# Peptides against a protein of PDB entry 5JXT, part 74

Target 1, 319 residues: chain A of PDB entry 5JXT
Amino acid sequence: SLLPKKEINVYIGMSEMQVKWYQKILEKDIDAVNGAGGKRESKTRLLNIVMQLRKCCNHPYLFEGAEPGPPYTTDEHLIYNAGKMVVLDKLLKRIQKQGSRVLIFSQMSRLLDILEDYCVFRGYKYCRIDGSTAHEDRIAAIDEYNKPGSDKFIFLLTTRAGGLGINLTTADIVILYDSDWNPQADLQAMDRAHRIGQTKQVVVYRFVTDNAIEEKVLERAAQKLRLDQLVIQQGRAQVAAKAAANKDELLSMIQHGAEKVFQTKGAFGTMAEKGSQLDDDDIDAILQAGETRTKELNARYEKLGIDDLQKFTSESAYE

## One batch from the design tools (peptide; made by RFdiffusion4, then SolubleMPNN)

Design b2_p15_5_s4 (from b2_p15_5, 6 letters changed)
Fold by OpenDDE base, seed 4:
Structure b2_p15_5_s4 (fold): chain B 319 residues (1-319), chain A 15 residues (1-15)
Amino acid sequence: as target 1 above (319 residues)
Amino acid sequence: SLPGGFQERLAERAA
């Protein structure tokens, strides 16, 4: 029988470079961030800020002039300049030692480009699929990953491209490097590993930048998912999924953690304390804290009725 | 270390 998947939100502090770039993004549009634009502030401007903040949470090298150089190199700085990469690097080493194979999902093809550089740098053999991958190349990559005795450890996928009906049950670990605004996209992604034919316990690690916009992305997605579940269970098909995030919701999401980011000198949390020098105990602590916070998050939404869940618009800001 | 940064490889992929 297929074992239930274990899902753990992994809350990760920003690196010093991420804090710097996060500040820079907020400062560039400080009037919008403070709500000074009022009704005149465009939803598009707020969506752009949200996108830049999410890019920062993923990796600062997604911005021109963030990468150290010249000379430009691929080295340890690719890892230590992004909190998610620090955790990923340690986690992948553990996963590999356990004889597991891993799917890594992101919303951002450019982040997959960084992850390719990382895989090459670490000597991890990988496959890649994104939205630009030709159908034939997609089949070839899937077959290469799934073949008996495949030496491909990692599969890099965009969440939406990876969600398209493929079987990747030869992997037992799923890393959601970022979250989709639509929780169903993430579910569809993890269900590439968690399906009939899986022989192992599937574990899903959802990376979430702590004290940043990604917590609000996660909360919104969790709220939507619970609402969708309740609507299905209650047969209330007419609960109109409220429209895309309004300006006030986007503004609230942008403002989340902004003050603390401005006050922060250096990195956040475990990234400030340990940086790239995380050990196995630090990873265990992060995972345990994540498991606790995941349970708390779920318990918060499980107690809410449909009406309470509808106060936050469940639909993605990008619809 | 590997020669070339992410941004350089990104430019090469776009070319």
Scores: peptide ipSAE 0.503, ipTM 0.934, DockQ to the pose 0.545
Fold by OpenDDE base, seed 3:
Structure b2_p15_5_s4 (fold): chain B 319 residues (1-319), chain A 15 residues (1-15)
Amino acid sequence: as target 1 above (319 residues)
Amino acid sequence: SLPGGFQERLAERAA
């Protein structure tokens, strides 16, 4: 029988470079961040801020002029300048030692470009599929990954491209490097490994930048998922979960953790204490804390009714 | 090591 998947949110502090770029993004649009635009603030402007903050949470090198140089070199800076890369680098070593194989999903094809450079730098053999990958090349990549005795350790996928009905049950670990606004897209990604033919316990690691917009993206996704489940269970098909955040929701998401980011002079949390020198105990602590917070998050939304789940609870970033 | 940085390779991929 297929074992139930284990899902763990992995809460990761920003690197010093991420904090600097996160501050810069907020400062550039400070009037919008403070809600000073009021009713005149465009939803498009807020969505742009959200997208820049999400890019920052993924990797600062998604911004022009963030990479150190000239001279430009591929080195350890590719890892230590992004909290998610520091955790990924340690986690992949553990996963490989366990004889597991891993799917890594992102919303951003440019993040997959960074992950390709990382794979080459670390000597990890990989496959890649994104939205631009031709149909024949997708088949070839899937077959190369799934073949008996495949030396391909990692499969890099965009969440939407990987969601397209493919079977990747030869992997048992799924890393969601970022989250989709639609929780169904992430579920469809997980279901590439968590499907008939899987022989191992599937473990899903969802990377979440701590004290940043990604926590609110995750909360919104969890809320929507629970709402979708309740609507299906109650036969009330008409309650389409409002797919798009309103302006106030977007503003609340942008403001979340912003004050603490402005007060921070270095990295966040474990990234400030250990940086790239995370050991196996540090990873275990991060995973254990993540498992606890994941249970708490799920329990919060499991107790809510449809009417409560339709309201975005803006916990004030200042409460 | 890959020659150059990520941004250089990104520019090469866009060309």
Scores: peptide ipSAE 0.253, ipTM 0.819, DockQ to the pose 0.416
Fold by OpenDDE base, seed 1:
Structure b2_p15_5_s4 (fold): chain B 319 residues (1-319), chain A 15 residues (1-15)
Amino acid sequence: as target 1 above (319 residues)
Amino acid sequence: SLPGGFQERLAERAA
């Protein structure tokens, strides 16, 4: 029988470089961030800010002029300049030692380009699929990954491309490097490993930048998922979850953690204390804290009715 | 270290 999957949100602090770029993004559009534009502020401008903040949470090298150089090199700076990469690097080493194989999903094909550079730098064997991958190359990559005795440790996928019906049950670990606004896309990604033919316990790690926009992306996705479940259970098909955030919701998401980011000199949390020097105990502490916060998040939404879930609650613990 | 940065490889992929 297929075992239930274990899902853990992994809350990760920003590196010093990420804090600097996050500040720069907010400062560039400070009037919009402060709500000074009011009703005149375009929804498009707010969506652009959200997209830049999400890029920053993924990796600062997604911005021109963030990479150190000249000379330009691929080295440890690719890892320590992004909190998610520091955690990923330690976690992958543990996963490999356990004899597991891993799917890594992202919304951003350019982040997969960074992850390819990382795989080459660490000597990890990998496959890749994104939205531009030809059908034949996609089949070849899947077959190469799934073959008996495959030396491919990692499969890199965009969430939407990887979600399309493929079988990857030869992996037992799933890393969601970022989250989709639609929780069903992430579920479809997990279901590539968590399906008939899986022989191991599937574990899903969802990376979330702490004290940043990604916490609000996660909350909105969790609200939508619970709402979708309740609508199905109650037969209330007309309750279309408002798929698109309004301006006030987007502004609240942008403002989340912004004050603390502006006050911060250096990195956040474990990234400030340890940076790239995270040990196995630090990883265990991050995973344990993440498991606790995941249970708390789920428990919050399980108690809400349809009418409550249709309202964007700005109530973050930091307001 | 490997020669070349992410931005250099990004430019090569776009070419």
Scores: peptide ipSAE 0.470, ipTM 0.928, DockQ to the pose 0.538
Fold by OpenDDE base, seed 5:
Structure b2_p15_5_s4 (fold): chain B 319 residues (1-319), chain A 15 residues (1-15)
Amino acid sequence: as target 1 above (319 residues)
Amino acid sequence: SLPGGFQERLAERAA
């Protein structure tokens, strides 16, 4: 029988470089961030800010001039300049030692390019699929990964391209490096490993930058997922979940943690305390804290009805 | 360290 998947949100502090670039993104559009643009502020501008902040949460090298050099090198700086990479690097060592195989999903093909550089730097054998991968190359990559005795440890996928009905049950670990705005896309990604033919407990790690835009992306995705579940259960087909955030929702998401980011000198949380010197006990503590916060997040939305879930209430999560 | 940065490889992939 297929075991139920275990899902853990992994809350990760920003590196010093991420904080600097996050500040720079907010400062560039400070009038929009403060809501001073009023009725003239376009939804498109707010969506662009959200996308830049999400890029920053993923890796600062997604911005021109963030990479240290010249000389330009691939080295430990690729890891320590992004909180998610620091945690990923430690987690992958543990996963490999356990004899597991891992799918890594992202929304951003350019992040997969960074992860390729990382895999080469660490000597991890990998496969890749994104939205530009030809059909024949997709088949070849899947077959190479799934073959008996495959030496490919990692499969790098864009969430949407990896969601297309493929079987990757030869992996038992799923890392969502970032989240889709549609929680169903992330579920479809998880279901590449969590399906008929899986023989192991599937564990899903969802990376979430703490005190940043990604917490609000996660909350919105959790809210939408619960709403979708309740609509299906109640047969209320007419409850079109408001698919797109409004301007006020986007502004609230952009403002989340912004004050603390501006006040912060250096890195956040465990990244400030230990940075790249995270040990196995630190990883266990991060995973345990993540498991607790995941349960609390789910419990908040499980108590809400359809009418409550249709309101983007930043406040109702604290009552 | 490996020679070449991420941005350099991006430029090579776009060429």
Scores: peptide ipSAE 0.501, ipTM 0.934, DockQ to the pose 0.552

Design b2_p15_6_s1 (from b2_p15_6, 6 letters changed)
Fold by OpenDDE base, seed 1:
Structure b2_p15_6_s1 (fold): chain B 319 residues (1-319), chain A 15 residues (1-15)
Amino acid sequence: as target 1 above (319 residues)
Amino acid sequence: MSLPAGNFVKKRLAE
């Protein structure tokens, strides 16, 4: 029988470079961040800020002029300049030692380009599929990954391209490097490994930048998922979950953790204490803390009714 | 050991 998935949110601090770039993004549009634009602030401007902050949470090299050089090199700086890469690097080493195989999903094809360079740098054999991958090349990549005795350890996928009904049950680990605004897209990605033909316990690691906008992206996705479940259970087809955040919701998301980011000199959390020197005990602590916070998040939304789930409560940006 | 610039850098510099 197919075992249930184990899902763990992995909360990760920003590197020093990410903090500096996160500050720069907020400072560039400080009037919008402070809500000074009022009714005149465009939803488009707020959505652009959200997009830049999410890029920063993924990797600072997604910005022009962020990468060290010239000369441009692939080296340890590709890892230590992004908190998610530091955790990924340690986690992949553990996964490989366990004899597991891993799917890595992202919303950003440009992040997959960074992950390809990382795979080459660490000597990990991989496959890749994104939205631009030709149909024939997609089939070839899937077959190469799934073949008996395949030496391909990693499959790199964009979440949407990986969601297209493919079978990847030869992997037992799923890493969501970032989250989709639509929780159904992430579920569809997980279901590439978690389906008929899987023989192992599927474990899903969802990376979330701590004290940043990604926590609010995750909360909104969890809220939507619970609302969708309750609507299906109650037969109330008309309760369309508000698909798009309003201006006040977007502003609240941008403001989340912003004050602490402005006050921070250096990195956050375990990234400030250890950075690239994370050991196996530090990874275990991060995973255990993540498992606790995941249970708390789920328990929060399980108690809410449809009417409460339709209200995006702007918890104060200062709590 | 540092490696030559990967695909990410090459793509970025081609833009």
Scores: peptide ipSAE 0.053, ipTM 0.748, DockQ to the pose 0.656
Fold by OpenDDE base, seed 5:
Structure b2_p15_6_s1 (fold): chain B 319 residues (1-319), chain A 15 residues (1-15)
Amino acid sequence: as target 1 above (319 residues)
Amino acid sequence: MSLPAGNFVKKRLAE
C-alpha cells in the first residue's frame, strides 16, 4: 500500500540581502503599505507588491541589479543571499546521502533558472520542465529522469507544468520552493511522486519565508483547502471560496512582518545566527520547529466550520 | 572556485 505522505512546512529566515530588498519593496510603495490610499488604492498595485515580496522571499537576484557583478559568476553568493537556498543546499546534501531523489517545484520559471545554475555549481544532475517546455522535450525529460539507473538526482519543475498528470514515483522527496495561491496546484505537484508505483515514504518540504508575506500566502492556502474540503463533504457546491483576496486581505498580508523587517539590521532567525554555516543540527532544529508549526497551523483550521473559514481573516489567527 | 555566469545570468542579460 502507498504510505501516507509527510508534509512539513520549513520556516526559513531571510538573508541580509533579502531583508534589504524586502525593505526597499515596502518603502517604494510605503503609502500603499500603510493603507494611506484607502478605497482609492488599486487592487492591482497591492497585487504587484505581493508579487515583488514573493520574488524577494524566493531569491533577491530575481530583481534587476541585485546580482553581484560584473563580472557575473556562479559562486557561493548564489546560495548565501537567499535563506531558502541555504536550507536547500544542506537539505539536498542529506537527501542525496540517503539515496533519495527529489522534485523541486516553484511558481517562478526564473527561479528554476537560478536552480539550474545552482545544480551546475554543486554538480547535481537534473532535469527541467516549465510552462514553455515543448511536449516532446517534456516527455524526454520525464523518461530520462524515470529510466532505471538514471543519474538525474533533481527534477526542476514549475508547479503547474509539473502538476499535469505525469508520474515521477522514482522520486521520494518533494520540495515546494514556494507555494501556489491555489493549494490544489501544490497537491497536484506532490502527487506526482505520491502515486501508485511509489515504494518509499514520500516527504514533502514546503519552504516558507518566516516573518514575511509567504506565511500569509500559506495560511490563506490552508484556509482555502480546508474550506474546499468541507464544502465537498457537506455537498454545498455553491460556496465558491472567494478565489481572489480582497484589498484589505492583500494589505494585511503585505503588512505581516513588515514592522520587524524594518527594525531588522541583518538576517532573520537562524540565518542571522549561522548565515550560510548551517550544520546538520541546525537543519534538524529547523525541520523539528517546522513540523511543530505545521501541526499547529493544521489544528487551527481543523476546528473551524465553513462559516468560520469564510469569515476568518489571517489577523484573527494571532489573537 | 567561482564558475562563469550560468543560465540565469545569461537569460537575464539577454532580456
Scores: peptide ipSAE 0.024, ipTM 0.685, DockQ to the pose 0.647; fails the geometry check
Fold by OpenDDE base, seed 3:
Structure b2_p15_6_s1 (fold): chain B 319 residues (1-319), chain A 15 residues (1-15)
Amino acid sequence: as target 1 above (319 residues)
Amino acid sequence: MSLPAGNFVKKRLAE
């Protein structure tokens, strides 16, 4: 029988470089961040801010001129300049030592380019599929990863490309490096490993930048998932349609943690304390804290009815 | 044209 998947949100502090770039993004559009545009503020402008903040949460080198150089060298700076990379680097060592194989999903093909450079730097053998990968090359990559005795440890996928019905049950670990606005896209990605033919406990690690917009992306995704479940159960298919965030929701998401980011000198949380020197105990503490917060998040939305789930519960960014 | 940030392999090939 297929074991139920274990899902853990991994809450990760920003690096010093991420904090600086996050501040810079907010400052560039400070009038929009402060809601000074009111009803006249462009939804497109707010969506652009959201996308820049999400890029920052993934890796600062997604911005032009952020990468140190020339010369552009692959070195430890690729890791320590992004909190998610610091945690990923430690977690992958553990996963490999356990004899597991891993799928890494992202929404951003340019993040997969950074992860390729990282894989080469660490000597991890990998496969890659994104939205530009030809059909034949996709089949070849899947077959190379799934073959008996494959030396490919990592499969790098865009969430969209990974959602296309492929079987990757030869992996037992799934890392969602970022989250989709649509929780169904992430579920479809997980279901590449969590499928008939899987013999191991599938564990899903969802990376979430702490005290940043990604917490609100996750909350919105959890809310939507619960709403979708209730709508299916009640036979009310029409209710699922409010998928797009309104302006006030987007503004609340942008404002979340912004004050603390402006007040922060250096990195956040464990990234400030340990940086790239995370040990196994630090990882265990992050995973345990994440497991607790994951249970709390799920329990919050399980108690809500359809009418409550249709309202964005803006806990104020200041409460 | 400067190669996009975060592509060390491609940048090193262009230098």
Scores: peptide ipSAE 0.020, ipTM 0.591, DockQ to the pose 0.121
Fold by OpenDDE base, seed 2:
Structure b2_p15_6_s1 (fold): chain B 319 residues (1-319), chain A 15 residues (1-15)
Amino acid sequence: as target 1 above (319 residues)
Amino acid sequence: MSLPAGNFVKKRLAE
């Protein structure tokens, strides 16, 4: 029988470079961030800020002129300049040592390009599929990954491209490097490994940048997922889940953690304390804290009714 | 010439 998947949110501090770039993004549009534009602020402007902040949470080298150089090198700086890469690098060593195989999903094909450089640098054999991958090349990549005795450790996928009904049950670990606005897209990605034919316990690690926009993306996704479940269970098909964030929701999401980011000199959390020198105990602590926070998050939304879930409680970004 | 991170395909073609 297929074992239930284990899902763990992995809360990760920003590197010093990420903090600097996050500050720069907020400062560039400070009037919008402060809500000074009020009702006149365009939803498009706020969406652009959200997208830049999400890029920063993924990797600062997604910005032009962020990478040190010339010369441009593939070296340890690719890892230590992004909190998610520091955790990923340690986690992949553990995953490999246990004889597991891993799917890594992202919303951003350009992040997969960075992850390819990383895979080459670490000597990890991988496959890749994104939205631009031809159908025949997708089949070839899947077959190469799934073949008996495949030496491919990692499969890099964009979340939407990986959602296309493919079978990747030869992997038992799923890393969501970032989250989709639609929780169903992430579930569909997980279901590539968590499917009939899986013989191992599937574990899903969802990376979430702590004290940043991604916590609010996750919260909104969890709220939506619970609402969708309740609507289905109650037969209330007419409850239009507000699919798109409004301006006030977007502003609240942008403001979340912004003050603390402005006050911060250097990195956040474990990234400030240890930098890139995380040990196995540090990783275990991060995973344990993440498991606790994941249970708390789920328990919060499981108690809410449809009417409560329809109210976007902007708990103040200041609490 | 080494290319910036996120240009893997271009790097691989230049090797």
Scores: peptide ipSAE 0.015, ipTM 0.509, DockQ to the pose 0.171

Design b2_p15_6_s2 (from b2_p15_6, 7 letters changed)
Fold by OpenDDE base, seed 3:
Structure b2_p15_6_s2 (fold): chain B 319 residues (1-319), chain A 15 residues (1-15)
Amino acid sequence: as target 1 above (319 residues)
Amino acid sequence: MSLPAGRFVLKRLAE
C-alpha cells in the first residue's frame, strides 16, 4: 500500500545578503510598502514587489549585480549567500547518506540554473526538466533518472513542468524550494513521487523563508487548499476561491516581517548563529520546529468554515 | 576548489 506523504515546512532564516537585498527591495518602493498609495496604488506594482521579495527568498543572485565578481566563480558563496542553499546543502548530504533520491521543484527556471551550478560544484549527478525542455529531451531525462541503477541523485524540475503527469516514483524525497500560489500545482509536483509504484515513505520538505513574504504565500496556499477541500465535500462548486489576492492582501503580505527585516543587522535565525556551519543537530532542530509549525498551520485552517476561509484574515498570525 | 563562472552567470552575461 502507498504510505501517506509526510509534509514538513522547513522554515529558513535569510542570509545577511538576503536581508540586505530584502531591505533594498522594500526601500525602493517604500511608499507602496507603507500603503501611502492607498486606492491609487496599482495591483501590478504590489505584485512586482511580491515577485522581487520571492526572488530574494530564493537566492539574491537572481538580481542583476548581486553576484560577487568579476571574476565570477562557482564556490561556497553560492551556498552561504542564500539560507535555502545552506539548508539544502546539509539536507542533500543526509538524503544521499540514507540512500534516498530527490526531486527539487522551483517555479523559477533561473533558480534551477543556480541549482545546476551547485550540483556541479558538489559533484551531484542530476537530471533537469523545465518549461523549455523539448518533449523528447523530457522523456530521455525521465528515463535516465528512472532507469535501474541510475547514478542520477537529483532531479531538478520547474513545478509546472513536473506537474505534467510524469512518473518519478524512483525518488522518495521531494523538496519544494519555493511554493506555488496554487497549492494544487505543488500537490501535482509531489504526486510525481507519491503514486502507484512508490515503495518508500515519501517525505516532502517545503522550504519557507522565515519572517518573510513566503510565510504569507504558504498561509494563503493552505487556506485555499482547505477551501477547495470543503467546497468539494459540501458540493458547493460555485465557491471559487478568489484565486488572485486583492491589493490589501498583497500589501499585508509585503508588510509581513518587513519591520523585523529593517531592524536586522546581519542574517536571521540559525543563519545568524551558525551561518554555513550547520551540523546534523541544527538540521534536526530546524526539521522538528518545522514539523510543529506545520501541524499548527494545518490545525488553524482545519477549524475554519467556508465563510472564514473566503476572508483573508491578516490577524490569524497573532492568534 | 573554486570553479569558473557557472551556467547561471554565463546566461546572464549573454543577455
Scores: peptide ipSAE 0.401, ipTM 0.922, DockQ to the pose 0.668
Fold by OpenDDE base, seed 1:
Structure b2_p15_6_s2 (fold): chain B 319 residues (1-319), chain A 15 residues (1-15)
Amino acid sequence: as target 1 above (319 residues)
Amino acid sequence: MSLPAGRFVLKRLAE
């Protein structure tokens, strides 16, 4: 029988460079961040801020002029300038030593370009598919990854490209480098490894930047998933989950952790204490804390009824 | 050891 998958949210602090770029994004649109635009503030402007903050949480080099240089090099700076890369680098070493194989999903094809450079830098053999990959090349990449005795350790996928019914049961680890606004897209990505033919317990690591916009993206996705489950169970097909965040919801998401980010001169959490010098004990502590917070998050939404789940509680970041 | 600029940098410099 297929074993249940284990899902763990991995909460990761920003690097010093991410904090600086996160501050810069907020400062550029400070009037919108403070809600000073009122009814005149464009929903599109708020959505753009959210997208820039999500890019920052993934990697600061997604911004023009962020990468050190000239000369431009692939070196340790590619890792230590992003909290998620520092954790990923340690996790991949552990996963490889365990004889596991890993799927890495992102919403951002440009992040997969960074991960390719990282794979080359660390000597990891990989496959890649995204939304621009030709059908023939996609089949070839899947076959190369799945073949008996494949030397491909990592498969890099965009969440959308990975969602398209493929079988990757030759991997037992899934890393969601970022989250989709639609929790069903992430579930479909996990189901590439968690499928008939899997012989191992699938473990899913969901990376979440702590004290940032990504916590609110995760909460909203968890809320939607629970609402969808309850609607199916109760036969209430008409309860369309409010698919699109309103302006106040977007503003609350942008404001989450913003004050603490402005007050911070360095990195956050374990990134401030250890940075690139994370050891195996630091990783175990991050995973244990993540497992606890994951249980707490799930327990919070399991107690809520449909009417409560339809209300976005914008707890202001200042309360 | 530093490596030459990878695909990410090369793509960005070509734009």
Scores: peptide ipSAE 0.041, ipTM 0.710, DockQ to the pose 0.633
Fold by OpenDDE base, seed 5:
Structure b2_p15_6_s2 (fold): chain B 319 residues (1-319), chain A 15 residues (1-15)
Amino acid sequence: as target 1 above (319 residues)
Amino acid sequence: MSLPAGRFVLKRLAE
C-alpha cells in the first residue's frame, strides 16, 4: 500500500538582502501599505504589492538591478542572498546522500531559471518543465527523469505544469519552493510523487518565509483547503466561491511582519545567526520547529466549522 | 571559483 505522505512546513528567515528589498517594496507603496488609500486603493495595486513581496521571499534577483555585477557571475552569492536557497542547498546535500530524488516546484518560471543556474553551479543533474515547455520536450524530460538508472537528481517544475497528470514516482522528495494560492495545485504537485508505483515514503517540504507575506499565503491556503474539504463532505457546493482575497485581506497580508521587517537591521532568525554557515544541526532544528508549527497550524483549522472558516479570513487581520 | 553568468542572468540581459 502507498504510505501516507509526510508534509513539513519549513519556516525560513529572510537574508539581509531580502530584508532590504522587502523594506524597499513596502516603502515604495507605503500609503497603500498603511491603508491610507481607503476605499480608493486599487485591489490591483495591492495584488501587485503581494506579488513583489512573494518574489522577494523567493529570491531578490527576481528584481532588476538586484544581482551584483557587472561582471555577472554564478557563485555563492546566488545562495546566501536568499534564505530559501541557503536551506535548499543544505537540504539537497542531505537528500542526495540518502539516495533520494527530488521534485522542486515553484509558481515562478524565473525562479526555475535561478534554480537551473544553481543546479549547474552545484553540479546537480536536472530536468525542467514549465508552462512554455513544448509537449514533446515535456515527454522527453519525464522519460529522461524516470528512466531506470537515471542520473537526473532534480526535477524543476512550475506547480501548474507539473500538476497535469504526470507520473514522477521515481522521486520520493517534494520541495514546494513557494505555495500556490490554490492549495489544490500544491496537492496535485505532491501527487506526482505520491501515487501508485511509489515504493518510498514521500516527504514534502513546503518552504515558507517566516514573518512575511508567505506565512499569510500559507494560512489562507490551509483555511481554503479545509473549507473545500468540509464543503465536499457536507455537499454544500455553493461555499467554494469566495476564493479571491478582498482588499482588507490583501492589506492584512501585506502588513503581516512589516513592522518587524522595518525594525530589522540585517537578516531574520537563523539567517541572522548563521547565514550561509548553517550546519546539519541547524537544519534539523529548522525541520523540527517546522514540524511542530505544521501540526499547530493543522490543529487550528481542523477544529473550525464552515462558518468559522468563512469568518476567520477577516479576524486573523487583527491578531 | 566563480562561474560565468548563468542562463538566468543571460535571459534577463536579453530582455
Scores: peptide ipSAE 0.061, ipTM 0.745, DockQ to the pose 0.655; fails the geometry check
Fold by OpenDDE base, seed 2:
Structure b2_p15_6_s2 (fold): chain B 319 residues (1-319), chain A 15 residues (1-15)
Amino acid sequence: as target 1 above (319 residues)
Amino acid sequence: MSLPAGRFVLKRLAE
């Protein structure tokens, strides 16, 4: 029988470089961030800010002029300049030692380019597919990954490309490097490993930058998922969950953690304390804290009815 | 050991 998947949110502090770039993004549009534009602020401008902040949470090198050089190199700086890479680097070592195989999903094909360079730097054998991958090349990559005795440890996928009904049950670990606004896209990605033919316990690690925009993206996705479940259960097909965030929601999401980011000198959390020198105990602590916060998040939304879930509680932005 | 510029950088420099 297929075991239930275990999903854990992994809350990760920003590196010093990420904090600096996050500050720079907020400062560039400070009037919009402060809500000074009021009703005149365009939804498009706020969406652009959200997208830049999400890029920063993934990797600062996604910005022009952020990468050290020339000369440009692939080295430890690729890891220590992004909190998610520091945690990923330690987690992949553990996963490999356990004899597991891993799917890594991102929304950003350019992040997969960074992850390819990382795989080469660490000597990890990998496959890749994204939205630009030809159908034949996609089949070849899947077959190469799934073949008996495959030496491919990692499969790099864009979340949407991975959602296309493919079978990757030869992997037992899923890393969501970032989250989709639509929780169903992430579920579809997980279901590539969590499917008929899986023989292991599937574990999903969802990376979330702590004290940043991604926490609010996650909360909104969890709220939407619960609402969708309740609508299906109650047969109330007419409750179209407002799929798109409004301006006030986007502004609240942008403002989340912004003050603390401006006040912070250096890195956040475990990244400030240890930087790239996380040990196995630090990873265990991060995973345990993540498991606790995941249970708390789920329990918060499980208690809410349809009417409560339709009301965007602005109150959870001030706690 | 440091490696040369990876695929990510090379793509950016080609843009």
Scores: peptide ipSAE 0.403, ipTM 0.922, DockQ to the pose 0.670

